# Peptides against a protein of PDB entry 5HOI, part 9

Target 1, 351 residues: chain A of PDB entry 5HOI
Amino acid sequence: FRYMPFSPAGTPFGFTDRRYLTMNEVGYVSTVKNSEQYSITVSFFDVGRFREYHFEDLFGYDLCFLNEKGTLFGQSKTGQIQYRPHDSIHSNWTKIIPLQAGERITSVAATPVRVIVGTSLGYFRSFNQFGVPFAVEKTSPIVALTAQNYRVFSVHYSQFHGLSYSLSELGTSSKRYYKRECPLPMSLPNINSDMKKDANLDYYNFNPMGIKSLFFSSYGDPCIFGSDNTLLLLSKWRSPEESKWLPILDSNMEIWKMSGGKETTDIHVWPLALAYDTLNCILVKGKHIWPEFPLPLPSEMEIRMPVFVKSKLLEENKAILNKKNEIGADTEAEEGEEDKEIQIPVSMAAE

## One batch from the design tools (peptide; made by RFdiffusion4, then SolubleMPNN)

Design b1_p8_6_s2 (from b1_p8_6, 3 letters changed)
Fold by OpenDDE base, seed 3:
Structure b1_p8_6_s2 (fold): chain B 351 residues (1-351), chain A 8 residues (1-8)
Amino acid sequence: as target 1 above (351 residues)
Amino acid sequence: SSFSKAIS
């Protein structure tokens, strides 16, 4: 296992000179390799609120987090971080995070009030929006971070315990835990099945945990989207005894339904954010599970608890077809009916 | 409806 730099919805270079460093509901950050340098562009979905900007990156930033006030960049190996406010009124700042031998920054997060840095040795570093440090805590190795306001959702990895998560609130003088290194019931990429598709090998080499993204919902609930394309939401996290992960969307099931029950291997959901009851996402068409250039417009997918089993729906539809054929067997069998769209129950049809 | 049109 190798700790890799993680950013929410970041993409690999693949065979190209360009990739997305991060994307979410605010926008997308791209980097283009120019010899020994990189050109970074920060783009926004709301072009009325924000102006796209670019800069030359001499450091090779491989970590990014975008919010409504600025962009945090990080270099996993050197420990350099840079915060760039979107507004020119506020100055950029740069800081070097001290790293031990072999330590890497694995994830960064930024809110309008906090900057968080997580490392492969489990150093959790907190700062204000101006890069003034609050604290350093030692945790299990951090593999992913996201933050909203004062709250931080962290994902940890141990070779012995697998994935865990923490949910904390970073006050001015104190850190409160709502959850501390609790088991995360997310499926890891299956090396034997998921790696057999050459198109996925580059992605899992880039992101060996298969965490496509993690974010807070508009209601402030931690969300994670893994390699299984299931959106997990942490429900009732304020009540430790009642807190549970809910599989609020199986995006493979939703694509399957929208395809009339046909297996679709060239359409992929790339998660951005959860706004109310809709997953904001990129619909990726093609061989790669991640968006290419140019970025497609975001789409909305309604959240739905996976109540139906695909195999049962196929069996029920086959049983309906067989009954129709048994009743119709006295009249000329027009061979043409094999292409009948799977009748998805009306309650499952997207309006 | 909008999503189905983006897949088709």
Scores: peptide ipSAE 0.015, ipTM 0.575, DockQ to the pose 0.601
Fold by OpenDDE base, seed 1:
Structure b1_p8_6_s2 (fold): chain B 351 residues (1-351), chain A 8 residues (1-8)
Amino acid sequence: as target 1 above (351 residues)
Amino acid sequence: SSFSKAIS
């Protein structure tokens, strides 16, 4: 296993010279290769609130985190980080994170009040928004980070223990844990199912954990979206004994419903954020499971617990078709095998 | 919904 740089909803280059470093509800950060340099663009969905900007990247930033106040960049190998406020009032700052031999920055996160750096050796480094350090803690190897206000959701990976997560609050005086290296019940990419398409191999080489994104909901609940395209939400995290992961959306099931029960292999959900009861996402059409250029407009998908079993819906529809054929046997109308859309009950269809 | 129009 190799620890790779992770950013929320980041995309690989694939066969192109460009990729998204990160994207969320605020906007998207793209990078374009230009010989030995990169051109970075920070774009926003709310063009009335924010102004797009670009700069030349001489360092080859491969880590990014976007928030409403600025963008954090990182270089996984060199340990360089840069914070760029979106406003011109606050100055950009750059810092080098000391890395051991073979250590990599694996993830970065930023809020208006905190900057967090996680590494492949489990070094968790916290800073304020001005790059002043608070603490260095050693944890299990960090593979992903997100943050909202003072809260940090971290994902860890051990070859012996698999995936774990922590939920912490970075106060002014101390770090508080709500959850500390607890098992994360997320499915890892299955080599036999997920890697059968060459297009998926490039993605899993870029992101071996298959974590498409992680974020905090608008209610401040940790969310993660894995390779199985299921949105998991951490419920009741303030009560350690009552805390549980809820599968609040099976996006493959919702695509299947919206396609009239047809197996579509060319439509993919790319998660951005959870706002109230809606997943903000990009609908990706094509061979790649990630968005290409130009970025499609964001779509909203209503969250729904996966209550329906595809096999049962298919059996019920086959039983309805067989009953219609037994009643219709007297009229020789060669109504061709029109792919009769599976009548998904309207109460179960995403409107 | 707006979503069904984006798939079609």
Scores: peptide ipSAE 0.016, ipTM 0.583, DockQ to the pose 0.673; fails the geometry check
Fold by OpenDDE base, seed 5:
Structure b1_p8_6_s2 (fold): chain B 351 residues (1-351), chain A 8 residues (1-8)
Amino acid sequence: as target 1 above (351 residues)
Amino acid sequence: SSFSKAIS
């Protein structure tokens, strides 16, 4: 297994010279390859609050995390990290993370108060927003990180134990665990189904865990969006015995409902954030499951637990159609091949 | 919704 650099909602280059390093509710970071150099652009959705900026990257940053106060960059092989505040009052800082032979930075996260670096050997490094180190801890190998304020959600991978997660709080003097390397009930990419489309092979080579993004909700709950396009939320994490992952949205089901029950292969949800009861996302149209250039405007999708099964809805609609045909037996229904839009019950239709 | 218009 190869540990790849992960950034929230990051995209591969594919056959292009450009990709998104990261994106979330704040904005998106793009990089363009020109020979051995890269040009990075940091763009924002709130153009009234923030100003877009660009810079030349001579290091080839392959890790990124964006927040409301700055952007963290990392280079997975060299161990270089750079923090760039959005405000000109605060200086940029650069640091080299010491890496062992074959070790990689696998993920980075930044809040207004903490910087976190995770590695393929399970080194968890914490810093303040100025790059002053707090601690180094050894955990299971880290594959993804996100953070909100003082809280860190980490995803770990072991060849023997699969996926696990930790939820921790980084105080000034100590790290508190709410969850420590607990099993993560996320589906891994199915090599046989998901990789049969050449367009998806490039994505899973870039991100072998299929984690499209992970974030904290506006309520401070850990969220993860996997290759199955299901949004998982960690509920009741303050109560160790009551804590559970809730599938709060099947985005493939919601797309299917919005298409009138038609199978759409060319529409994909790309997750940004969970704000209250809405998933902020990019609707991707096309062959690739990731957004291309230019970036479409964000869309909002209401969260709904997947209580309904497609097969059951199709059976119920067939039963309704059969009942209508039994009642309507006397009128010569012209066999117009009208694409019978599956009447999704109004309670299941997204308004 | 704004969402159905983004899919159509």
Scores: peptide ipSAE 0.015, ipTM 0.575, DockQ to the pose 0.662
Fold by OpenDDE base, seed 4:
Structure b1_p8_6_s2 (fold): chain B 351 residues (1-351), chain A 8 residues (1-8)
Amino acid sequence: as target 1 above (351 residues)
Amino acid sequence: SSFSKAIS
């Protein structure tokens, strides 16, 4: 197993010279390879609030985290990090994270008040927004980070224990855990099923955990979107005994419903954020499960607990079709190829 | 929804 640099909703290069370093509800960060250099562009969805900017990257940043105040960049191998405020009021700062032999920065996160660096050896490093260090903690190996305000959602991986997660708050004087290295009930990519398509090999080589993104909801709940295309939300995390992961959206089921129950293999959900009851996402059409260039406009998908089973809906619709055919068999009306649109109950149809 | 129009 190899620890790879992870950024929320980051895409591989594939066969191209460009990729997204990260994307979320604020915007998207792209990098283009120009010989031995990279050109990074920080783009925003709210073009009235933010101005797009670009810079030359001589370091080959492979980690990124975008927030409303700035962009954090990291280089997984060298340990270099750079924070770039979006405004000109605050200066850019650069630091080198000390790495041991073979250690990699695996994920970075930034809020307006905190910068977090996680490593393949499980070093969790915290800073303020000016890069002043607070603490270094040794955890299980970190594979992904996200943060909102003072809260950090970290995903850990051990070859012996699989995936775990932590939820912590980085106060001024101390770190509080709400959850500490608890089992994460997310499916890992299945090499035999998910990698059968060459197009997916590039993605899983880039992201072996299959974590498409992780974020905090607008309510401040940790969310994770894995290779199974299920959005998991950590509910009631303030109550240790009541805290549970909720599968709040099966995006494959939602795509299947919206296709009239047709199996589609060329439409993919790429998660950005969860705002209230709506997943902000990119609808990816094509061979690759990740967005290419240009970036499609974000789409909204209403969250729905996966209460319905495809098989039952298919059986009910077959029974309806058979009844229609029994009633219609007494009228010699032309066998038009009645488009076998599965009547999805109105309560399941996204308007 | 805006979503249904993006798939059709």
Scores: peptide ipSAE 0.016, ipTM 0.582, DockQ to the pose 0.643; fails the geometry check

Design b1_p8_6_s3 (from b1_p8_6 with A3F I7V)
Fold by OpenDDE base, seed 1:
Structure b1_p8_6_s3 (fold): chain B 351 residues (1-351), chain A 8 residues (1-8)
Amino acid sequence: as target 1 above (351 residues)
Amino acid sequence: SSFAEAVS
């Protein structure tokens, strides 16, 4: 296993010279490779609130986190980080994170009040928005980070214990844990199903955990979107004994419903954020499961608990079709392979 | 909804 640099909704280069470093509800950060240099662009969805900007990257930043106040960049191998406020009121700052031999920065996060760096050896480093350090903590190896205000959602991986998560609050004087290295019930990419397509192999080489994104909801609940395309939300995290992961959206099931029950292998959900009861996402059409250039407009998908099993609906519809064919056997065999649209019960159709 | 139009 190799610890790879992770950023929320980041995309691989694939066969191109360009990729998204990160994207969320605020905007998207792209990088273009120019020989040994990179050109980075920070773009926003609210063009009335924010102005797009670009700069030359001489370091090859492979980590990024975007928020409403600035962008954090990181270089996984060198340990260099840079914070760039979107406004010109505050100065950019750069820092080198000391790395041990073979250590990598695996994820970075930034809020208007905190900067967080996680590493492949499980070093958790916290700073204020000006790059002043608070603490260094040793945890299990960090594979992903997100943060909102003072709260941090961290995902950890060990070869022996698999995936775990922590939820913490970074006060001025102390770190509080709500959850500390608890088991994360997220499916890892299945080599036999998910990697059968060459296009998916490139993605899983870029992101071995298959975590497309992680974020806090508008209500401040930790969310994660894995390779199974299921949105998990951590409910009741303030009550340690009552806290549970809720599968609040099966995006494959929702695409299948919206396609009239057709098996679509060319439409993919790319998660951005959870706002109230809607997943903000990019609908990706094509061979690759990640958005290419230009970026499509964001779409909203209503969250729905997966109550229905696709396989059972397919079996029930096949049984109904077989019964109709047994009753209709007296009239001419028009062998129309009518792609018999699976009648999704109207109560299951997304209105 | 806007999503159904984007998938069609």
Scores: peptide ipSAE 0.019, ipTM 0.540, DockQ to the pose 0.649
Fold by OpenDDE base, seed 5:
Structure b1_p8_6_s3 (fold): chain B 351 residues (1-351), chain A 8 residues (1-8)
Amino acid sequence: as target 1 above (351 residues)
Amino acid sequence: SSFAEAVS
C-alpha cells in the first residue's frame, strides 16, 4: 500500500497537464504543469464576494484545502505548507513540517482558526491560522482530514485494521475526542469492479482509498463520500453509544431516477458540500468520474435515505408491465416502440 | 440542531 496525498474532491492529471487540487462549496483550486513549474489558480463560485487569483508554484503543491478565509497548500514529500489568506490584510505564511525518512504529508485542513497536518506515520500536527503550533500527537496513519471551526474529522488507515475515523475538537490547550479511531464502515474501492474501466484506474492510483471528498455539513455533522457514491453522515456523534453512520444519499440511485430508470455510465456525482438537505455537487458527464475543464456549474441533489433496492424496483416494474400485458392481451398489438420509461413510483418522487 | 437530529 502507498500513502498518497489527499485533498477534498481533488482530481488526477490523467493524460492532461492540469488538475483540480481541491474543490468545495467556496470554490475550486486548479494547477497547470508547465515544465518543472506549476501555475495555481484559486477560483470561487461567489464571484461577487471573492476575486480569483493565480500564482506560480515552484514547489509542486499536491495538497490543498480551501475555506472562506484562505487556502492551505502542502507538498507531501518536502513537508512545505503555505497558507494564503483571501484577505490582503493578513500575510501569507510558509512552514516546513519535519518529516522522517519516507514520511509524507497525506492530508491538510484549514479553518479560520486552525491548521491541521496529517502524515503517513500518523503524526497529527495542529496550528492556529497564523501557523503557531499547538501540539503534535501520534495516531494511526492519517489518510484524510477535514475541519470546521475547531472540529477535525480524520480518517486513518491500518493494513491490519482497515479504515478508522476520529472526531476531535481542538481547544487552545487541549484536544477533546468525541470519537477516537473508531471503525469507519466505508467500502474500499473494489479492484475487480471499479478498476475494470481504464478511466478509473488513474483515479484509484491517485486516490487508493476512493474517498472523493469529506466535509462537515452546514449543521456540523461529519460527512464522507466514497467510491460507492454513497454519502455517509455521522449521526449523534455527541452521544458515543448512539453514534452511527447514516447512508443519506445513494447518488447512483438518484442518477438512475433522474434518467427515468435508464442505466447510465457517463453521468457521475462529484461531491462538494452538504448544505441543509441538499448535496452541492458537480454533475460530471463523460468518460472520467471526475470533473475536467472547464468546471461545470454546481448542481444541488436532494438527500434521500436509500429505502428502495434498485433490483426490487426493476422486478416490481417488470411485474406491473407483465400484469398490464396479461390484462391487455385482448386488444390489437400495435407494436408501437414506446420507449419503456420505467415509471418511478410517485411515492419516491413525493417524499 | 444537527441534520441527524432533524431527520431522526
Scores: peptide ipSAE 0.007, ipTM 0.525, DockQ to the pose 0.036
Fold by OpenDDE base, seed 3:
Structure b1_p8_6_s3 (fold): chain B 351 residues (1-351), chain A 8 residues (1-8)
Amino acid sequence: as target 1 above (351 residues)
Amino acid sequence: SSFAEAVS
């Protein structure tokens, strides 16, 4: 296992000279390799509210976080971070995060009021939006961060304990924990099954945890989207005893339903954000599970609790078909019945 | 376009 730089919905280069550093509901940040340099473009979905901008990156930023007020960049090895406000009224700032030998910045997050840096040694560093430091805390190794306003959702990894998460609030004078290094019930990529597809190997080498993205919902609930393509939402996090992860969307199940119960291997959900009851996402068509260039327009997918198991529905439908064929066995077996649309229960049909 | 139209 190697700690890799994580950014929400970031993509690998693969065999190309370009990748997305991050993307969310605000927009997408791309980087293009130009010899020894990089050209970074910050693009927005709301072109009326924001102006696209670009700059030359001499540092090779491999970490990014985009919000409505600015973009935070980081270089995992050197410890350099840069905050770039979208508005030219506010100045860019750069800082070097002190790193120990072998330490890496693993994730960065930024809100209009906070900047957070997490490292492979579990250093959690907090700053204001101007790069003024608040505190340094030692935690378990940080593998992912997101933040909304004053709240931070952090994912930690230990080789002994697996994945854990924290939910904290960064006040002016103190950090409050709602959750502190609690078990995260997210499935890790299965090396033996998921890596057998060459197309996935590049992604899991880029992102060994398989965390496609993490964000706060519009209601301020922590969300995470793993390699299993299930959106998990942390419900009731204000009540420690009542707090639970809800699998609010199985995106593979939704794609399967929408395809008339056909197994589609060429359509993938790439998560951006959760707004109310809809997952904002990119629908990726093709071999790679991540979006390529140009970026498709965002799509919306309604959240639904996975009540049905695909395998059971397939077995039940096969059993119904076999019973029909046993009753019909005195009449000519028309070979054409393998393509019968899986009757999705009417309760699963999207209105 | 609905999600359905984007998958079709």
Scores: peptide ipSAE 0.015, ipTM 0.548, DockQ to the pose 0.616
Fold by OpenDDE base, seed 4:
Structure b1_p8_6_s3 (fold): chain B 351 residues (1-351), chain A 8 residues (1-8)
Amino acid sequence: as target 1 above (351 residues)
Amino acid sequence: SSFAEAVS
């Protein structure tokens, strides 16, 4: 196993010279290989609020986190991080994170008030937005980070214990844990099912955990979107005894409903953010499960707890079709593979 | 209230 650099909704290069370093509700950061250099572009969805900018990257930044105030970059091997405010009021700053032999920065996160660096050895490093260090904590190996304001959602991985998560608040004087290295009920990529498509192999080599993204909702709830394309939300995290992961969206089920109950293998949800009751996402059409260039426009998908089972709907529709065929059996069965449009119950159709 | 408190 190798700890790979993770950024929220980051994409692999694949066979191209370009990839997204990260994307969320604010925008998207792309990098293009130019010989031994990289050109980074920070783009925004709200073009009225933000101005796109670019710069030459001589370091080969492979980690990124975008927020409304700036972009954090990191180089997983060298330990270099750079914070670039979107405005010109604050200066860019660069810092080298001391890494042990074989240690990698695995994830970075930034809010308007905090910068967080996580490593493959489980070093959790916190800074303010100006790069002033607060603390270094030793945790289980960090594989992913996100942050909102003072809160940090961290995902940890151990070969012995699997996935765990922490939810913490980085105050001025102390770190508070709401959750500390608790089991994360997220499925890991299944090599036998998910990697059968060569197109997915590149993604899972890039992101072995299959975490497409993690973010905080607009309500400040930790969210994670794994390889199973299920959006998990951490409910009641302020009450440790009541805290639970809710599967608030099965995106495969929603795509299946949107397709009229047809099996689609070429449409994929790429998560950006959760705003209220809608998943902001990119609907990816094509061979790859990740967005290519140019980036499609964001789409909204209403969150719905998966109460319905696809198999039951298929059985019910087969039973209805068999009854129709028994009544209609006096007319020549043209065995047209009628693309049997699965009547999705009206209660499951998006209004 | 978090969204999760409204749905639960």
Scores: peptide ipSAE 0.007, ipTM 0.528, DockQ to the pose 0.035

